# Ledger of designs, part 154: peptides against a protein of PDB entry 3T6J

Target 1, 375 residues: chain A of PDB entry 3T6J
Amino acid sequence: PIVESYIGFIESYRDPFGSRGEFEGFVAVVNKAMSAKFERLVASAEQLLKELPWPPTFEKDKFLTPDFTSLDVLTFAGSGIPAGINIPNYDDLRQTEGFKNVSLGNVLAVAYATQREKLTFLEEDDKDLYILWKGPSFDVQVGLHELLGHGSGKLFVQDEKGAFNFDQETVINPETGEQIQSWYRSGETWDSKFSTIASSYEECRAESVGLYLCLHPQVLEIFGFEGADAEDVIYVNWLNMVRAGLLALEFYTPEAFNWRQAHMQARFVILRVLLEAGEGLVTITPTTGSDGRPDARVRLDRSKIRSVGKPALERFLRRLQVLKSTGDVAGGRALYEGYATVTDAPPECFLTLRDTVLLRKESRKLIVQPNTRLE
Target 2, 372 residues: chain A of PDB entry 3T6J as posed
Amino acid sequence: PIVESYIGFIESYRDPFGSRGEFEGFVAVVNKAMSAKFERLVASAEQLLKELPWPPTFEKDKFLTPDFTSLDVLTFAGSGIPAGINIPNYDDLRQTEGFKNVSLGNVLAVAYREKLTFLEEDDKDLYILWKGPSFDVQVGLHALLGHGSGKLFVQDEKGAFNFDQETVINPETGEQIQSWYRSGETWDSKFSTIASSYEECRAESVGLYLCLHPQVLEIFGFEGADAEDVIYVNWLNMVRAGLLALEFYTPEAFNWRQAHMQARFVILRVLLEAGEGLVTITPTTGSDGRPDARVRLDRSKIRSVGKPALERFLRRLQVLKSTGDVAGGRALYEGYATVTDAPPECFLTLRDTVLLRKESRKLIVQPNTRLE

## One batch from the design tools (peptide; made by RFdiffusion4, then SolubleMPNN)

Design b2_p18_2_s1 (from b2_p18_2, 11 letters changed)
Fold by OpenDDE base, seed 3:
Structure b2_p18_2_s1 (fold): chain B 375 residues (1-375), chain A 18 residues (1-18)
Amino acid sequence: as target 1 above (375 residues)
Amino acid sequence: VLGPPTRSVPLDTEVAGF
């Protein structure tokens, strides 16, 4: 097997300003058998990018074929071990030089071991389906999140010579109907400009791409799902996201009005978007557990994913991309922080739900570095 | 030094749900 590694200041999640990388590193071996699905996804990436809900003028000018590999991690040094990685994190390099995606396959395999009796916040009728399809649906989500989420979209830039990477006269902002009014100046980056919301906002965009594109039959076919199985994978992927949005409340600190985890904040935002869509798509119901203490149930109406969920997510995702492309920090903050706000306002009463989430919190799992052997 | 936003999907063992 091919050995892959990286080391250095990679991820900026722990920087409040999203700018300073944490020192991390891994050593992993390529799992060729598990990489085949991702290779097929890469082969379709250029066409799938066209399915994203923004004009081609807001997409990268040149498609660069990325690598996507499933890795079995031998060692990981850092504050947290991810399920997937897209690098480099510099948008300019992604646009000009390309990028690499990895799925940490053996890490994902550990995550799939869920005990039914410990599975919180789901209806009983959904638990078996969730357990069955969580793994496969997560493979789909990770692939889309990394490759077509982080790997998509264009930043409008004026370079140091004053040249634009877009035609100012012809490119129209699809949200305003006007010409482009803002862009990144020389030396400005996504992280420098959007700062405190940059990481979570980008994760929200990537997660939204995953949910949106997993509805496409070609995506499901690439991963080997057809018919009823494909629909179940879609359902469980969306169900997992809305459940995660509830679980995300663990990572909110009310006293500081702050989020402690970028991905979980992103998932909460998506939950808020899907709740706002209404029409019974998502319902969170406070309940009483068998222990007599507070509990909750998340319901997702499968029949409304395409009719209600997809249009809501489409509009939201388009707006995320447009604001990102144009460097509109004011608009981006207003949108994102609006959905990321946690209050106790009815009907959801999210602060009360947070207490329930904390009450039902599972013990933190420990990940132990594996040994390898010759067979 | 300004760094890029994080691009890794956290493991559900550390981040609840995913």
Scores: peptide ipSAE 0.043, ipTM 0.700, DockQ to the pose 0.057; fails the geometry check
Fold by OpenDDE base, seed 2:
Structure b2_p18_2_s1 (fold): chain B 375 residues (1-375), chain A 18 residues (1-18)
Amino acid sequence: as target 1 above (375 residues)
Amino acid sequence: VLGPPTRSVPLDTEVAGF
């Protein structure tokens, strides 16, 4: 077997300022079968990057072919086990040196394990479909999230010699129609500039890329889905995301006005974007459970994913990227914190929904480290 | 020293490893 490992102070999610890494390490074995799908995704990456909703001037100048493997984790040391990894987290290094992508396949498999009777907040008609396609859809999402999410976009930089990595005279900000007015100076990084929102903002961008690009037939074909299956995978991926946005409320602390998990905050933001799109795309309906206690249902109109959802996500994702590229912290914070704000305002009444989410909280899933044997 | 931050995707619900 091919063994991969890493160790060190890697992820900064637990640092409020996104600067201090948590000690993390794993040992894993390459899953060759699933890795082959990701290799095909890598082979299409340069083309798929062009489908992202920003001008080529906001994308990396040179495509650097990354590695992408699916790994079965043997051991993982850290506060939380990820489903996917993109390394390194330094945007400058990603841009100039390249990156590696990893999907933790057996971690995903645990995530896929759902019991129908315990599945919360979905319509009954969606439950079987959700259970069937959650795994495959999440494989697609993780692949896109890592490779084309974290692996995409350009930071505008002025180096220590005063040289720009973009043409100041010709590059236009697609949101403002003006020349680029801000950039990263020497020594400035994504995390140093965006600080408290950096991790969650980037996760939101990556998740949004996944949702946006999973609509592309080539992506589904790479993963082996065609026809009705491909459409079901898309639907379940989007449904999972909007459901996750509701579940995210568990990780919000009203008293401190803060989020305790960057990805869940990101998923809530995406939910807010898709709710804002309106037109019946997403609805969250408070209900009463069979136990007589509060419950809720999330509905996603499949027929409106492309017509309503995609354009809304496109606009939002473009804004995220433009603000990131230009180092516009003020604009980025205003945008992101606006969508990340949790109130009890109607019609959603998110603080009330949070009580429902907490009431219906599922038991935490546990991963027990597997053993290997020689055959 | 910021170790190279990895962008890790969590599962739908927090999965505890042990």
Scores: peptide ipSAE 0.036, ipTM 0.685, DockQ to the pose 0.061; fails the geometry check
Fold by OpenDDE base, seed 4:
Structure b2_p18_2_s1 (fold): chain B 375 residues (1-375), chain A 18 residues (1-18)
Amino acid sequence: as target 1 above (375 residues)
Amino acid sequence: VLGPPTRSVPLDTEVAGF
């Protein structure tokens, strides 16, 4: 078997400032059959990058063909096991040296084990569809999130010699219509500059890329979905995201105004963006469960994903990228923290909903490390 | 894969990490 591993100070999610890495390591075996699926996505990556809602000047100057491998994890040493990984985290290295993506296939398989009776916050009419397509939609989302989410965008940099990696005279900020007014100086990184919001902000960008690009017919075709199946995968992917935004409230600590999980914060932000879009796209309705206690239902209007959801996400995603590229911390923080704020203001009453989420919380899954056998 | 920092994605609350 082909064995892959990494070890070191890798992820900074547990650092409040997003800078100090947690020591992590894994050993995994390449799943060749599953990797072939992601290679088809890689083959289309250069074209799909052009579909992202920012000018080419805000994208990497050179397309560097990434590796994408499906891995079956044998051992994982860390605080949590991800579904997917994009390496390295340094945007400058991603731009100049390239990157690698991995899908942790056996971790995904564990996550697909959803029982209908335990599925919270969905309408009954959506549950069977959700169960059917959750796995496939996750494959799509993870693939896009890693490859085209984390794998996309450019940081504008002035090096120690004063040289820019962009043409100051010709590059225009699409949000302002003006020349670029800010950038990263020598020694500044994404994490160092955006600090407390860096990890969650980047996850939000990557998740948003997944939702945005999953609407593209070519993406669904790559994953083997056509016609009604493709539309169902899209619907379930978006439905899963808005549901995840509600579930995310579990990871918010009101007393500290703190998010304890970067990806969940990101998913809540996306929920807020889609709620702000209005027009009945997303509805969260407090209800009473069969036990007589508080419950809730999330509804996504399938017919409004493209007409309402896509434009809202497009604008938001472009803003995320532009602010990231230009190193505009003030603008980025204002945008992101605005959507990440959890209050009990109507109509959503998110703090009240949080109580409902906690009430309906299920036990966290325990992942047991597997063994291999020689045949 | 040699280990500069990586981005990792948990699936949902059931398997959320970091």
Scores: peptide ipSAE 0.057, ipTM 0.704, DockQ to the pose 0.073; fails the geometry check
Fold by OpenDDE base, seed 1:
Structure b2_p18_2_s1 (fold): chain B 375 residues (1-375), chain A 18 residues (1-18)
Amino acid sequence: as target 1 above (375 residues)
Amino acid sequence: VLGPPTRSVPLDTEVAGF
């Protein structure tokens, strides 16, 4: 078997300012079969980057071919086990040296082991489809999230000598129609500028890239899905995201007006974007469970994903990228915190829904280190 | 100051992750 490992100060999710890394490490074995799918995704990455909803001037000047591997984790030391990893976290290094992506395949498999009777917040007619395609759809999502989410976009920079990495006279902001008016100065980074929202904002961008690009037939073909299967994978991926946005309320603390988990905040933001799109795309309906206590149902209209969902996500994702590229902290914070706000305003009444989410919360799964042997 | 944001995808709320 091929063994991979890393160790060091890697992830900053536990730092409120997104600056200090947590010391972590893993040992894993390469899953060759799934890695081959990610290799095909890498081979298509340069072309797929052009499908993202921003002009080439907001994308990296040169494509740097990344490494992408699916891993079966033997051991992981840290505060939590991710489903996927993109490293290094330094934006300058990602733009100049490249990056590596990994999918933790057996971690994903554990997450998929949900019993039908315990699956919350879905309509009964969606449960079997969700169970069938949750795994495959999440493989697609993780691949896109890491490779084309975190791996995409350019930061506009003025270096120490005063030189720009973009043409100030010709590059146009697609949101304003004007020349670029802000950028990163020497020593400024994504995390240093966007601070408290940096991690969640970037995760939201990456998740949005996943949802947006999973609609592309070439992506589904790479993962081995065509026809009705491809459409089901798309549907379940989007359904999983809107459900996750509801589940995310567990990680909001009303008394402190803060989020305790960056990815869950990101998923809630996406839910809010898709709810704002309207037209019956997403519906959250409070109900009463068989136990007589509060429950809820999330509905996603499959027929409106492309007609309503995609355009809404396109506009939102473009705004995220433009604000990121230009270092517009004020605009970025206003946009992101606006969608991340949790109130009890109708029709959703998210604070009330949070109580329902907490009431329906299942016991946390324990991840146990596996045994391995040669046979 | 360590570098820019963490880049790992946690599992859903049922599994421990970042």
Scores: peptide ipSAE 0.051, ipTM 0.698, DockQ to the pose 0.057; fails the geometry check

Design b2_p18_2_s2 (from b2_p18_2, 9 letters changed)
Fold by OpenDDE base, seed 1:
Structure b2_p18_2_s2 (fold): chain B 375 residues (1-375), chain A 18 residues (1-18)
Amino acid sequence: as target 1 above (375 residues)
Amino acid sequence: VLAEPTREVPLDTTVWGF
């Protein structure tokens, strides 16, 4: 078996300022079959980056081919086990030195063990499809999230000598139509500038990239999906995201106006974006469960993913990237915190929905170290 | 890093809530 490991101060999710890493480590074995799909994704990465909704001037000047491997985790030491990893977490190093991606395949598999009768917040007609395609769709999402999400975009920088890594006279901000008005100065980083929203904002960008690019036929083909299967994978991926946005409310603390999980906050933001798009794309309906207590259903109109969802996500994702590239903290915070705000305002009544989410919460799964044998 | 905690999970746990 091929063994991989890493160790160090890696993830900063526990730092309120998004800067200081938590000590983390894993030992894992390569899953060759899934790794082959990610290798094909890497081979298409340079071309797929051009499909992202920002000008080439906002993308990396030079594509650096990363490694991407699917791993079955033997042991993981940390506060939580991710489904995917993109390292290093320093944007400057990602741009200039390169990066590595991993998918923790057996972590995903644990998440897939869903009992139909316990699956919350979905229409009955969607449950079987969701159970069938959740795993495959999540593989697609993780691959895109890590490689083309975290692995995309350029930061505009003025170095210590006063030189810019972009042409100030010719580069135009696609949102304003004007020249670039802000950038990162020497010593400034993504985390240092965006601070309290940096982690969640970046996860939101990466998740949005996943949803956006999963619509591309080449991506689905890379993962082995064509025709009706490809459309089902797309549908379930988007459905999973909007459901996750509802589930995310568990990780919001109203009394402190605080989110306790960066990825779940990101998913809530995406839900809000897709709800704002309107036109019946996403509907959350409060219901009464068989036990007579509050419940809810999330509906996603499959036929409106491309016509309504994609344009909304495109505009949002472009805005995320432009604000990130230009180091526009004020604009970025206004945008992101606006969508991350949880109120009880109609029609969604998210605080009321939160009570429903908490009521329907299932016990946390215990992830246990597997046994390994030679055959 | 992609993390989808489906339930009460520590930060970084990326188990999609199914």
Scores: peptide ipSAE 0.024, ipTM 0.697, DockQ to the pose 0.101; fails the geometry check
Fold by OpenDDE base, seed 3:
Structure b2_p18_2_s2 (fold): chain B 375 residues (1-375), chain A 18 residues (1-18)
Amino acid sequence: as target 1 above (375 residues)
Amino acid sequence: VLAEPTREVPLDTTVWGF
């Protein structure tokens, strides 16, 4: 339909245990032009799923063609407006019944209104490129994040009758080389098992899928980018992620050792993964601003995205998926909380950087609902 | 769900904190 809406207890990001949904609703209008790009992405989804860094045994048994639409939101009732949505938020239903994806296109457009002089933590040489390609790269990221991020991966389940949805004798854990030793029992869900880390962990997986698959030429072609433009879109997408990882520190509360935003925690984790990869891929340099106060610069070496970044992200993303599939909460928590830990340890000194981030914090943006008009 | 993080409210958002 040209008008889309939903309402109900949908998203659980405000629940510390990731279980209780917030009451939410929206009304939006379909953007046909942008939706056509996502339709092409859907048409390639089954093939692109094979590019993800886990065995087919850890992917959904059957591809269910989802709906994917770009929407211009007219009204959104909730604590905040997302850029993209993948529903339902139940992995079992996604696996057996399918899912629907939406990109809130006009929400994304609002994010693009950053003025060059207010753009923090980037090198001057990157600012114009960042401004130019932020929008297009984010469209790519959202599409991949929703469709192939949230829409990918299998949960190993033993049903109420004791039957498994996988062959216990033949499926091998690629990380351990052993047979599958854990799974979800009847009544257990992703959120119920992973609880406090479930939302952020899943967002991290989805964001990582976006970064990983945006390197695939077919993805860029679907969105209409070729040659140098495609490479710039890739670069800006990765640059945006590492910058977001730094910005994420705003949403960490040191006194409570708590993250206040699941997606930003996820982005910080990805930043940590890419920093760990080393080899000059990502550099965060404390500086002094023109006002004499602390500042910082994030640098991403474009030439090392494929050679250094991709392999690091591949290994990390595979680990995320394997731990998710097997319901290995202990392993998943150890991995994720390890990367999500914020200390002042050198060389990064993240707690000190957090002070810089807070110092450079922009005023809160207010999103105002639009009107419709006839033309 | 992608959304830009709002500073005061935990959002079900993946929007880049730009």
Scores: peptide ipSAE 0.023, ipTM 0.714, DockQ to the pose 0.102; fails the geometry check
Fold by OpenDDE base, seed 4:
Structure b2_p18_2_s2 (fold): chain B 375 residues (1-375), chain A 18 residues (1-18)
Amino acid sequence: as target 1 above (375 residues)
Amino acid sequence: VLAEPTREVPLDTTVWGF
């Protein structure tokens, strides 16, 4: 078998300032069959990157074909096991040296196991569809999240010699219509500048890329979905995200006004963006469960994903990227923390919903490391 | 990195999508 491994100070999610890496490592075996879809995605990556809602000047100067492999994890050492990985985490290295993507296939397989009776916060009419397409839609999301999410965008940099990696005279900020007014100086990084929001912000960008690009027919085709199946995969992917945004409230600590999980914070932000879009796209309705206790239902209007959801996400995602590229910490923080704020203000009453989420919380899955044997 | 399931929080945890 083909064995892959990595080890080192990789992820900074456990650092409140987003800078210090946690020591992590894994050993995995390549799943050749499952890698095929991701290889096709890589083959289309350069073209798909052009579909992202920012000018080429805000994208990497040169496309560097990355590796993307599906892995079956044999051993994992870390505080949390991911579904997908994009490394290195330094954006400057990603854009100049390249990157590698992996999908942890057997981790995804565990995540796919859903019991209908335990599935919370969905309409009854959506449950079977959700169960059917959760796995496939998640494969799409992971692939896009890693390859075209984390693997996209450019940081504007002035090096130690004073040289810029962009043309100051011609590059225009698409949000302002003006020339670029801020950038990263020598020694400044994404994490060092954006600090406490860096990890979650980047995850939000990557998740948003997934939702945005999963609407592209070529993406669904790459993953083998056509016609009604493709539309169902799209619907379930978006539905899963908005549901995750509600579930995210578990990871918010009201007393400290902080989030305890970067990805879940990101998913809540996306929920807020899609709620702000209005027009009945997303509805969260408090209900009463069969036990007589509080419950809730998330509804996503399928017919409004493209007409309402996509434009809202496009605008938001572009803003995320522009603020990231220009190193505009003040603007980025204002934007992101605004959407990450959790209050009990109507109509959503998120703090009240949080109580419902906690009440309906299910235990996390126990993951046991597998074994492999030679025959 | 797309983390699921999550073990990062010592307190209550919810698997994304479950």
Scores: peptide ipSAE 0.022, ipTM 0.694, DockQ to the pose 0.069; fails the geometry check
Fold by OpenDDE base, seed 5:
Structure b2_p18_2_s2 (fold): chain B 375 residues (1-375), chain A 18 residues (1-18)
Amino acid sequence: as target 1 above (375 residues)
Amino acid sequence: VLAEPTREVPLDTTVWGF
């Protein structure tokens, strides 16, 4: 088999300031069959990037075809095992030198083993559909998240010589209608500038790209879905995200007003955005479980994904990108922390819901290093 | 420099089927 390895000070999730990498490493084998779908996605990436809700001036100047493979992990050393990876974690390098994407396929496969009776917070009518399409929808989301999420967007930069990588006279901020008023200076990076919110903010942007672009028929075709199946994959992908936003409350520490997991914070933010959209798109209802203890149900109205959800996500995603591109930390922090705030205010009563989430928490799963042998 | 572009699936939750 084709063996790939990955080692170094790579991910900065454990750094409160999002800059210092944790030493991480894995050894994996390439899954050729699963990689084929991602290769097809790569082939369409340049065109799909144009579907993102920002002007071309806020997208990378030149499309650089990345590598995207599915990997079966043999060993992983680090504080947490991901489902997908996009490297390098330097936006300037991604823009000029390109990037590599991987899906940790066998990690994703472990996630597919959900038992119906243990599936929390979903309506009964959604459980079977969720179980059926969770895996496929997750593949779609990971592919989009890595390739077109992390792989998209331009940072406006003034280099050490004072030159700009954008035309100051002609580029317009789509949110303000004005010329660009802020940018990254030489030596400033995404992480250094956005600091404590950088990791979660970027994950939120990437997740939002996934939800937004999964609505595009071409994406579903690439993954082999059409007709009713495609619509079900879309629905389950969105449903999974809003459910994840609720589950995310486990990783919030009220006493410290902080989040302990960047991706889960991101998913909560997306939930808040979709709740704010209103019109019955997302509903979270406290209930009583069969055991007589608190429970909850998340409902997503399928018929409102495109009419209500997409526009809300579009506006939010565009704002995320514009604030990122312009290095507007104040605006970005205000936006993101606003949605990331957890209170017990009605109607959602998120702190109360958190208690419910904790109550329904399952025992931690263990991922064990696999063995391989020749047949 | 982008924020850590890794999709982590928490093992102590049912997120993504865990």
Scores: peptide ipSAE 0.020, ipTM 0.641, DockQ to the pose 0.062; fails the geometry check

